# Ledger of designs, part 20: peptides against a protein of PDB entry 4GMN

Target 1, 375 residues: chain A of PDB entry 4GMN
Amino acid sequence: RYANITLLALVTLASIGTDFQETLVKGNQGSRESPISAADEEWNGFDDADGDAMDVDQKSSSGEDQEEDYEEIDVKEDDEDDDDDSITSEMQADMERVVGADGTDDGDLEDLPTLRELIQTAVPQLIRLSNLPIDSDESLTIQSHALSALNNISWTISCLEFANGENANIHNAWYPTAKKIWRKTILPILEADSADLKLATQVTSLAWAVARVLHGETPTDGNPHRKFISLYHSSKQQAGGNSNSIEEPEDPFQGLGVKCIGVVGSLAHDPAPIEVNREVGVFLVTLLRQSNNVPPAEIVEALNQLFDIYGDEELACDKEVFWKDGFLKHLEEFLPKMRTLTKGIDKRTQPELRTRADEALLNLGRFVQYKKKHA

## One batch from the design tools (peptide; made by RFdiffusion4, then SolubleMPNN)

Design b1_p9_5_s2 (from b1_p9_5, 4 letters changed)
Fold by OpenDDE base, seed 5:
Structure b1_p9_5_s2 (fold): chain B 375 residues (1-375), chain A 9 residues (1-9)
Amino acid sequence: as target 1 above (375 residues)
Amino acid sequence: IKLRKTLPR
């Protein structure tokens, strides 16, 4: 009886965390025409100075206008006013404040009461529930639901801008809690060395969301990057043997391999230890070298992580890892392979994967040119 | 990122 109420409360908290993200995305779409896809972090590193737009000669082949009579399919917009009454007016008001405030006030979360209660009251209880001894199928179910709620909350917060002191009040409230999730939830589960791929996928998704805010300030105790690299390799070995039990996620970017790359990439950002950065950078560059056997979505994520890690020449990792370990040569050698890979993705069947691969290919060309000018 | 798929059904 108590367990069913706890499970219902955990499912409700996980739903609230998702609805909160959807409202952030909608609120930001109202202020900026571009949906914050996790890809629309504009890489701020290019001064737009030299506008040599390659004139793609549009040879106008005059194909004859066959007037295909477009029958107006009167798509009745069934205005299903799904009054998704799940978002409280207080939560919506907190969301409008988060999207609209240039967060110049170092103030306590006094103006964000729903977000304050989520971080200060709900998350510490979810951490406790995720770290209970597993002694029954019921305790395993509670852990899974607590991890899902923590994942959704952490992903929502990781979609906020924190660069240049934006949302500093939220960042300051979240930062100690994010470190607590890492130390009390993520590390203990990774140390238990469970063969449960579902649990591994849940903890890796949570680890990525947490690491997207903490970056190189993520606790390095026990070399967690090596555990996620090991998990990446182990997941590839199991996919080759038991074709029947891994429902490949319909979304190629929801795969355990992509999540492992996202975690280790985020962990390698400044101010990460140079040897952690090197081990991750070598792992990512090795994926590009072995690209014939790597899913396209993992290549896209590995490229984005390489751009984010090594995009700034003032960082110690540029000199001590990128240049010293000869990464530019590997990126240049990969450029023709990336063109072939991207062209091989069908725009009709995989439009999102194709768009993100076209963007990653464009950025790879620009990144290689940038690094050649700054050699 | 469509987080809807990470919710336990």
Scores: peptide ipSAE 0.028, ipTM 0.768, DockQ to the pose 0.089
Fold by OpenDDE base, seed 3:
Order: structure tokens, then sequence, then C-alpha cells
Structure b1_p9_5_s2 (fold): chain B 375 residues (1-375), chain A 9 residues (1-9)
């Protein structure tokens, strides 16, 4: 009886976290559909004054426009208003306040009662449940559901903007709790050295969500970056040996390899110790060098992490790692391989993977040019 | 540099 109520409560908390995440993702997509015109203007600030207008002769070859009548397949969006009745009016009001609130430094979350109760009341109990002694299938089930709920809450919070003091109240309330999740849930599970890839995937997903907020301020106790790098390599060895397909997740970006890259990339941000940054940077650059055997989604994530870690020339890791260890050469040598990889992705069968690879390729070209100008 | 960032889902 109590077990079923606990499981129902954990499933409900996990669902609440998912529904919040989906709404934040939809809101952030809608804000990006703001007209393409304004973002293209600000990057024109590099006055490369060399106006060699190559006069490309307009040869007017009158090729007959075969109007291939693309039958507009009227995909009736059956707006099945899946009235996702899961978002309470209180949750929706808290979300509207998070998008509209000027960064008040009050860590008390007075205006965000649902989020406050999630952080202050639910998360401490979920941490406790994730630390139960594993002595039964019931205790394993409780741990898995507690990790799922912690994952969804942590991912939702990690989708909020915290740059420039935005959402400072939420950041200040979450930060000590995120460190507690790391020390009390993530580290003990990583130290138990379990061969359970399902549990490893759950804890790695949670670790990524937590590390996306804590970045280089994530506790370095026990060198967790090395544990996730080891987990990455171990997961590749198991996939190669047993034809028992652990069903690769249908979404290439939900793979354990991508999650490991996301965690270690996030851990390597300033103010991470330079040696942690170096070990992660070398790992990521090594993936690019070995790209023939690396899934495209892992390459996309590794590139994004490298851009985020080394995008600022004022950081100590730029001089002490990026330039000192010769990363620019490896990125430049990878550029033609990335073009081939991206062109090899079918837009029809893998549209998201292709879009993210096209974006990562564009960013790689810009990043290499930037680093060459600032050498 | 404002890189185009895709948030992981």
Amino acid sequence: as target 1 above (375 residues)
Amino acid sequence: IKLRKTLPR
C-alpha cells in the first residue's frame, strides 16, 4: 500500500517535470521564430574592408522552369488538443512569472510557490529515496523513479536562463540543492561501480542536468570527469561485444555517449581546475580525431561543448589548454570531415540530427576563423 | 561570438 502511493507520487513528480520541460522548450522555440533579420545585422561588425567585388557575370541561361506541381500534402494537423491536463494553473502561473520576472536576488522564491515546494520539499525526499539500500527489486524500482523525478526537475531548471543575473532567485535557491544532488545521489551511484547500464544512463542524465547549472563550480571530489570518461569508453565496449542490442534510443541525442560528453563538457567550464579542463578538452578533441567510429550526435555534442568551453579568450583555459595543447589545428583538420559527416546524414530520415549537424558545421567554421584572428 | 546554440532536450 505505501509502496504504491510512493511510486504514484514519484511518477506524478516525474510527469510534472516533463510537462514543464516541454512547455519551456515550446516557449523557447516560439521566441526563436522572431524574425531572422535582427540577429544577422549585429555580426556585421567585422569591417573586413577588402571590397574585391568579383563581378560574377549573370549568364542568363533560360532553363525551362518545369513547375513540378508539388502536391501540398495538406497534413491536417489533427490538433488533437491533447489537453495535457497535467499542467496545473499554479504551474502555468509560475512559468509565466519565470519568463517575466526581473532578477530579484531574493532566494526565498516567494512569487514561485510551486517551484519552491519542488526544490525545498520534494527534492530532499527524492535524494533520500535515491540513497536507499538496494536489497530488493522494490528498492531498485524506487531508486529508478526517484532518479527519473530528480532528472526531470533538474532538466527543467537547467533550461532557465541564468546569464547576466537573470532568474537569480531561482539560481540561488537551486544551487545548494544541485550540489546536494551531486554529492548525495550522483557520486555514491558512480562509486558503486554498477554494471547496470540503465542505472548508469539515469545517473548520467541527472548529472548532465545538474552540471548544466553548476558548470565548473560542480564539486571536483573524486574526479567525476574521469568516471564519466571511463563510463563513455565502457559503454562503447559493451555495445561492440554483445549483439543484445541495448536498443539505441530512437533519439540519437538521448544516447549514453552524448550524455557523458554533455556532463564532462559542462564540468570543464571556468572556474574548473585547469587540469580537469585539459583532460576533458583532450577527450573531446580525441573524439573528433576518431570521428570515423563516433556517432554523429556525439560529434555534434562534443563540438558544442568545445565552443562553449573555449569561446572566451580571456579565460585561463584559452592560453593554458586551447593554445598550449594545439587544439586549433585539430579543429581545422576536422572541418572537412565534419562537412562529409553532415552531408552523409539524410534530411528525410534524420531531420533533427541533420539540422544540428549543419549548425555545428557552421559554428565550427566561424570558431576556427575567430581563433585564427585572435591568435 | 554569438554561436547558434541548440539546447539539448
Scores: peptide ipSAE 0.036, ipTM 0.778, DockQ to the pose 0.191
Fold by OpenDDE base, seed 1:
Structure b1_p9_5_s2 (fold): chain B 375 residues (1-375), chain A 9 residues (1-9)
Amino acid sequence: as target 1 above (375 residues)
Amino acid sequence: IKLRKTLPR
């Protein structure tokens, strides 16, 4: 009885975390007259004040007006009022406030009561449940559901902008909790060295969500970046041997390899120790060099992480790692391979992967040009 | 809010 109630509560918290993310995405789309496609966020370097905007001479080829008479397919809006009763009006109001909130610097969530209770009341209990001794299938199930709920909450929070003091109240409330998730949930599970790839995938997903907020301020105790690099390599070895391939997730970006790259990339941001940054940077650049044997989604993620880590020339990692270890040469040598890789992705069967690869290719070209100007 | 690139759900 108590187990079933606990499991139901954990499933409900995991659902709330997903629905919260969904509504934040929908709310952000409604406020922008132009969907800045995630594809339109091009990496342009840091704007020095003398920004010669690269005049992309869009030669307007005037192609002729063929008026193809698109027959108006009367799509009957079947108003299936799927009353998704999952989101309370209070949660919706909190999400609307989160989308509209000018961040007050006070870590006070008085204006966000549902988010406050989620962070201050629910998450500490989920951390406790995720760190129970595993002595039964029931305790393993509880851990898995607690990790799922922590994952969904942490991902949702990681989708908020925190740059330039935006959402500072949420950031300040989340930051100590995120560190607690890292220390009390993620590290103990990583240290248990379980052969359970499902558990490894869950903890790595959670670790990525947490590290997307903490960046280089993520606790470095026990060199977690090396554990995730080791997990990346171990996951590749297991996929080759047993015909019980854990069904590769239908989404290429949900793979354990992508998640490992996302975690270690996030951990390598300033103010991470230069040694941590170097080990991660070398790992990422090595994936590009070995790209013939690396899934395209992992290459896309590795490129995005490299842009985010080494985009700023004022950071110590630019001089001490990027230039010193000759990363520009490897990126330049990878550019023609990335063009071939991207063109090899079928737009019909893998539209998202193709779009993200086209973006990463464009950004790679710009990044290489930027770094050549600042050499 | 600028949502950072929505990771696939």
Scores: peptide ipSAE 0.039, ipTM 0.792, DockQ to the pose 0.591
Fold by OpenDDE base, seed 4:
Structure b1_p9_5_s2 (fold): chain B 375 residues (1-375), chain A 9 residues (1-9)
Amino acid sequence: as target 1 above (375 residues)
Amino acid sequence: IKLRKTLPR
């Protein structure tokens, strides 16, 4: 009886996460901003402001040598009294009040009571249920449903804009919970080294959703990027050996390989440790170099991750990894291969994959040009 | 609430 109620509650929470996403998408369709698909971020670079090169016609005005008599302006040394700008004790007290407000700015979700209850009440219980000892088929079923619910909630939240302080209240409420999902659910399952590809796919999907919000602030404890790179390679070895139909997901972007790339790419964003960034960057660039045996969807995801990681020249990873490890050469050498790969995708049978590949090819051309201009 | 990226369905 309790099991059936728990399963029904988990299915209901997973449904609420999906229905919430659909409601957000429908709500935004009423605003003229078309839902930017995970594809439709065209990498625009920095808009070079058209510096109208004012052709300053240097009219050679032969200015006649007027010897302007430099009147020695006797600059009186006014003894400006060193008014010791003693930071007024009031400004110091206000600074101490601002610093001493370690206000648990648990982002006030007063206006979003359903989302508040999902984050504060439901997710902590789902984390607990995802960590049950697996001693029965029932406990395995509960774990799978808890992971599904966490996945749907985390994915829905990862679709929100958080750039430039947008949805800051939701970000602040989610951020500690996302770190808790990472540390309490994702890491223990990755460390258990289960041969269950279904469980690996579920945890990797959840990890991607969480890492899409945390980026380089995702906890680096235990080198999780190496675990996902290892999982990527292990998944390829298993697919090559058994002709048994692991039903390749009908959607090429739902594959475990794509999910692994999405996770490690997200983990490598600033402010990730430079060595984490390097290991991920080398992994992604190596996929491009070995592209003959890599699914097109994984190439598209690897390119998008490379653009997102190395698109900003002000970041430490640009100098210390991108330029230092010579990534531009590998991207330029891959450009003709990407053109061939993209042209090889049938628009009739795989329209989404073709659209995403056409976009990634366009962005690769622009990115290479940008990096050559800023070399 | 602004959405950044829609998930593939």
Scores: peptide ipSAE 0.037, ipTM 0.792, DockQ to the pose 0.624

Design b1_p9_5_s3 (from b1_p9_5, 4 letters changed)
Fold by OpenDDE base, seed 2:
Structure b1_p9_5_s3 (fold): chain B 375 residues (1-375), chain A 9 residues (1-9)
Amino acid sequence: as target 1 above (375 residues)
Amino acid sequence: IKLRSHLPR
């Protein structure tokens, strides 16, 4: 009885976290005239103060209007308004405020009561539940659901813009809680060295969401980047041996390998220790060098992480790692391989993977050109 | 920031 109530509460909190994210994505799409999902933020290069914006002349190829008279099959979509009314009016009002609010610099969430209760009341309980002794299948189920709820909440918050002091109130409220999730949930599970790949995938997803907000300020105690690199390698060894393929996630970007790359990339941002940055940078560049044996989705993630880490030439990691360890040469040598890899992805069967690979290829060209100009 | 839907379905 108590377990079923706890499970229902955890499922409900995980749902609230998902619905909050969907509402945030819809709200952000309404404010931007262009349907550039925050997933589709292309790295546009660095603003060269020299205004040679290469006007990519969109040559409007006048494709001929073949009026194929597609008969309007009036498929009455029965709008089964499965109004899954899971979005409370309070959650919707909080989302409208997050999209429209000038971020106050205070950690006060007076105007965001639902988000306040999620951060201050729900998350501390989820952290406690994720740390319960695993003595039964029931305790393992509770931990898994607590991790799912923490994941969804953390991902949702990581989708907010925090650059330039935006959403500073939410950032300031979340930041200490994110560090607590890292220290109390993520690190203990990683230290337990469980052979459970499902648990490893859940904790790595949560770690990525948390590290997307904390970046290089993520606690470096116990070298967690090395644990995720080790997990990456271990996951590759297991996938090769057991014909019980853990069903390759239908989405190539949900794979444990992609999640490991996302975590370690996020951990390597400034102000991360230079040696942490170097170990991660070498790992990412090594994936590009070994690209023949690396899934395309992992290559796309590794490229994006390299652009984000080494984009700013004023950062210590640019001089001490990028230039010193000769990363530009490896990126330039990878360009023709990336073109071949991207062209090998079928647009019909893997449209998202192809789009994200086309973007990463474009960004790689721009990044290499930028770094050559600033050498 | 690429929103990757790491939401468990």
Scores: peptide ipSAE 0.037, ipTM 0.810, DockQ to the pose 0.171
Fold by OpenDDE base, seed 1:
Formats: sequence, structure tokens, C-alpha cells
Structure b1_p9_5_s3 (fold): chain B 375 residues (1-375), chain A 9 residues (1-9)
Amino acid sequence: as target 1 above (375 residues)
Amino acid sequence: IKLRSHLPR
């Protein structure tokens, strides 16, 4: 009885975390008149004031006006009012406030009572449940659901903008809790060295969500970046041996390899120790060099992480790692391989992967050009 | 950044 109530509560908290994310995405789309397609977020480098905009001479080939009369297929909007009764009016009001709130610098969530209770009351209990002794299938199930709920909450929070002091109240409330998730949930599970790839995938997903907010301020105790790099390599070895292929997730970006890259990339941001940054940077660049044996989604993630880590020339990692270890040469040598890889992705069968690869290829070209100007 | 659906469905 108590177990079933606990499981139901954990499933409900995981659902709330998902629905909260979906509503934040919908709300943020409604306020931006132009969908800045995430494909149009090109890495342009840092704007030095003397921006010689490379005039990409778009030769307008005037192709002729064939008026194909598209018959209006009267798609009856069956208003299936799926009253997703999961989102309370209070949660919706909190989400609308999060999308619109000029963050007051005080870590006070007085104006966000549902989010406050989620962070201050629910998450500490989820941390406790995720760190229970595993002595039964029931305790393993409770841990899995607690990790799922923590994952969904942490991902939702990681989707908020925190640059330039935006959402500072939420950031300040989340930051100590995120560190607690890292220290009390993520590290103990990583140290248990479980052969459970499902558990490893759950904890790595959670670790990525947490590290997307904490970046280089993520606790470095026990060299977690090396544990995730080791997990990356171990996951590749296990997939080759047992015919019980854990069904590769239908989404290429949900793979354990992508998640490991996302975690270690996030951990390597300033103010991470230069040694941590170097080990991660070398790992990422090594994936590009070995790209023939690396899934395209992992290459896309590794490129994005490299752009985010080494985009700023004022950071210590630019001089001490990027230039010193000759990363530009490896990126330039990878550019023709990335063009081939991207062209090899079928737009019909893998449209998202192709779009993300086309974006990453464009950004790689720009990044290489930027770094060559600042050499 | 297109939110990669990191959430278990």
C-alpha cells in the first residue's frame, strides 16, 4: 500500500516535470513573434565591433511562378479538448510567471509558490528516495521513479535562460538544490559502479540536466568527468557483445553516449579546472578524429559542446587548452568529414538528426573562421 | 536551443 502510493506520487511528480517543460516551451514560443528557429541560432563568434559581415551573395535565381493550386484540405480540427487535468491552474500561473518574470535577484520564490514547493519540498524527498539502500525490486523501482522525477524537474529548470541575470530568483533557489542532487544522488550512484545501463542512463540524463545549470561550478569531487568518460567507453563495449541490445532509443539524441558527452561538455565550462577542461576537450576532439566509428548524434553533441566551451577567447581554456593543444587543426581537418557525414544522413528517415547536423556543420565552418581570425 | 526531449515519455 505505502509503496504504491509512493510510486504514484513519484510518477505524478515526473509527469508534472514533463508538463511544466512542455508548457514553458509553448509559452516561450508564443511570446517570440519570430520563431528564432533553433536552426537560426548560428554560432557567430563574439561580435567584435568591426563586423565585416561576409556578404553571402545569395544569387537570387528567379525560378518561375508555377501556381500549383493546393486544394484546401479542410482539416477538421477535432478539438479533442484533452483537458490534461495534470496541470493545475496554479502550476500554469507559475509557468506563465516564469516566462514573463523579470527575475528579482533575491532567491525568493514568493511569486512562484508551486515552483518553490517543487524545489524546497519535493526535490529533497526525491533525493532521499534516490539514495535509499537497494535491497529489493521495490527499492530499485522507487529509485528509478525518483531519478525520473528529478530528471524531469532538472531538465525543465535547465531550459530557463539564466544569462545576464535572467530568472535570477529561480537560479538562486535551484543552485544549492542542484549541488545537493549532484552530491547526494549522482555521485553515490556513479560510485556504486552498477552494471545496470538503465540506471546509468537515468543518472547520466539527470547529471546533464544539473550540469547545464551548474556548468564549471559543478562539484569536482572524485573527478566525475572521468567517470562519465569511462561510462561512455564502457557503454560502447557492452553494445557490441550481448544480443540483448537495449533497444537503441528511437531518438538518436537520447543515447547514453550523447548524454555522457553533454555531461562532460557542461562540466568543462569556465570556471572548471584547466585539467578537467583539457581532459574533456581531448575526449571531444578524439571523437571527431574517430568519427567513422561514432554515431552522428554524438558528433553533433561533441561539436556543440566544443563551440560552447571554446567560443570565448578571453577564457583561460582558450589559451591553455584550445590553442596549446592544437584543437583548431583538428576542427579544420574534421570540416570535410562533417560535410560528408551530414550529407549521408537521410532527410526523410532522420529529419531531426539531419537538421542538427546541418546546423552543427554551419557552426563548425563559422567557428573555424572565427578562430583563424583570432590566431 | 531546441529542447531535445530529454524527458522519458
Scores: peptide ipSAE 0.037, ipTM 0.807, DockQ to the pose 0.169
Fold by OpenDDE base, seed 5:
Structure b1_p9_5_s3 (fold): chain B 375 residues (1-375), chain A 9 residues (1-9)
Amino acid sequence: as target 1 above (375 residues)
Amino acid sequence: IKLRSHLPR
């Protein structure tokens, strides 16, 4: 009885975390014409000065207009007003305040009561439930649901802008809690060295959401980047042997390999230790060199992480790792392979993967040109 | 662009 009530409460908290993310997205779409996909952060490092757009000569082959009579299928928009009564008026009001206000720097969240209770009351209980001894299938189920709820909350918060002091009140309230999730939930599960790929995927997703806010300030104790690199390699070895049990996620960006790359990339940002940055940078560049055996979604994520890590020339990692370890040459040698890879993705069957590969290819060309000008 | 929910469905 108590376990079923606990499981229902954990499922409800996971749903609230998802609905809160959807409300953030809708709120941002109302204020900005383009939905800020967490992937559509245009790398802001290029001044748009020299507009030498290469004229791709579109030779207009005049194919004959066969007027195919498109019968207007009157798709009745059944306005199923799915009154998704899941979002409380208080939660919506908190989201409107997060999108609309330069938050006060106090970190007390007085004006954000729902978010305050989520961070200060719910998350500490979820950390406790995720860190219980596993002694039964019921305790494993509780851990999985607690990890799902922590993941949803952490991802939602990681979709907020924190650059230039934006949302500083939320950042200041979340930061100590994010470090507590890392130390009390993520590290103990990674140290238990479980062969459970489902648990590994859940903890890696949570680790990525937490690391997207903490970046190089993520606790480096026990070299967690090496554990995620090891998990990446182990996941590839298992996929080659047992074809029957890994349902490949329908979304290529939900794979454990992509999540491992996202975690280690985020961990390598400034002010990460230079040797942590180097080990991650070498791992990412090695994926590009071995690209013939790497899924396209992992290549896209590895490129984005390389741009975010090494996009600023004022950072110590630019001189001590990027230039010193000769990363530019590897990126230049990869550019023709990336063009071939991107062109090989069917726009009709994999439109999202193709769009993100086209963006990553464009950014790779720009990044290589930038680094050549600043050599 | 659909926000990538790295959320478990």
Scores: peptide ipSAE 0.036, ipTM 0.801, DockQ to the pose 0.163; fails the geometry check
Fold by OpenDDE base, seed 4:
Structure b1_p9_5_s3 (fold): chain B 375 residues (1-375), chain A 9 residues (1-9)
Amino acid sequence: as target 1 above (375 residues)
Amino acid sequence: IKLRSHLPR
């Protein structure tokens, strides 16, 4: 009886997460800016404002040398008293009050009571249920449903815009909970080294959703990027050996390989440790070099992650990894291969994959040109 | 752009 109620509650929470995403997508269809998934932003580069260098034709008007008699304006040195701008003791006291409020700025979700209850009440219980000892088929079913509910909630939240301080209240409420999902659900499952590819796919999907919000602020404890890279390689070895067709998901972007790339790419964003960024960047560039044996969807995802990680020249990873490890050469050498790969995708059978490959090819050309200009 | 729903159906 309790199990059936728990399962029904988990299915209901998973449905609420999906319905909330559909509602957000429908709501944003009225605003011209569909929430572009970070993977769907066309990398426009920095639009160099074409400073229309008005050729100010310096008409050399030979203006006659009128010796204008510079009257020495006796600038009286008014002794401007050094009013020592003593930061008023009140401004210092207000600054100390702002710094001393280690207020749990649990983002005030007063206006979003349903989302508040999902984050504060439901998610902590889902984390608990995802960590049950697996001792029965019932406990395995509960874990799978808890992971599905966490995945749906986390993906829905990861589809919100958080750039420029948008949805800051939701971000602030989610951020500590996302870190808790990472530490309490994702890491323990990754450490258990289960041969269950279904569980691995569920946890990797959840990890991607969480990492799409936390980026380089995702906890680096236990080198999770290496675990996902290892999982990527292990998944390729298993697919090659057993004639049990793991039904490749009908959507090429739902594959475990794509999900692993999405996770490690997200983990490598600033302010990730430079060595984490390097290991991920080398992994992604190595996929491009070995592209003959890599699914096109994984190449598209690897390119998008490389653009997102290395698109900003002001970031430490640009100098210390991108330029230092010679990534531009590998991207330039990959450009003709990407053209061939993209042209090889049938628009009739795989229209989405072709569209995303055409976009990634366009962005690769722009990105290589940008990096050559800023070398 | 259709948000890639990585949601399990």
Scores: peptide ipSAE 0.036, ipTM 0.801, DockQ to the pose 0.179

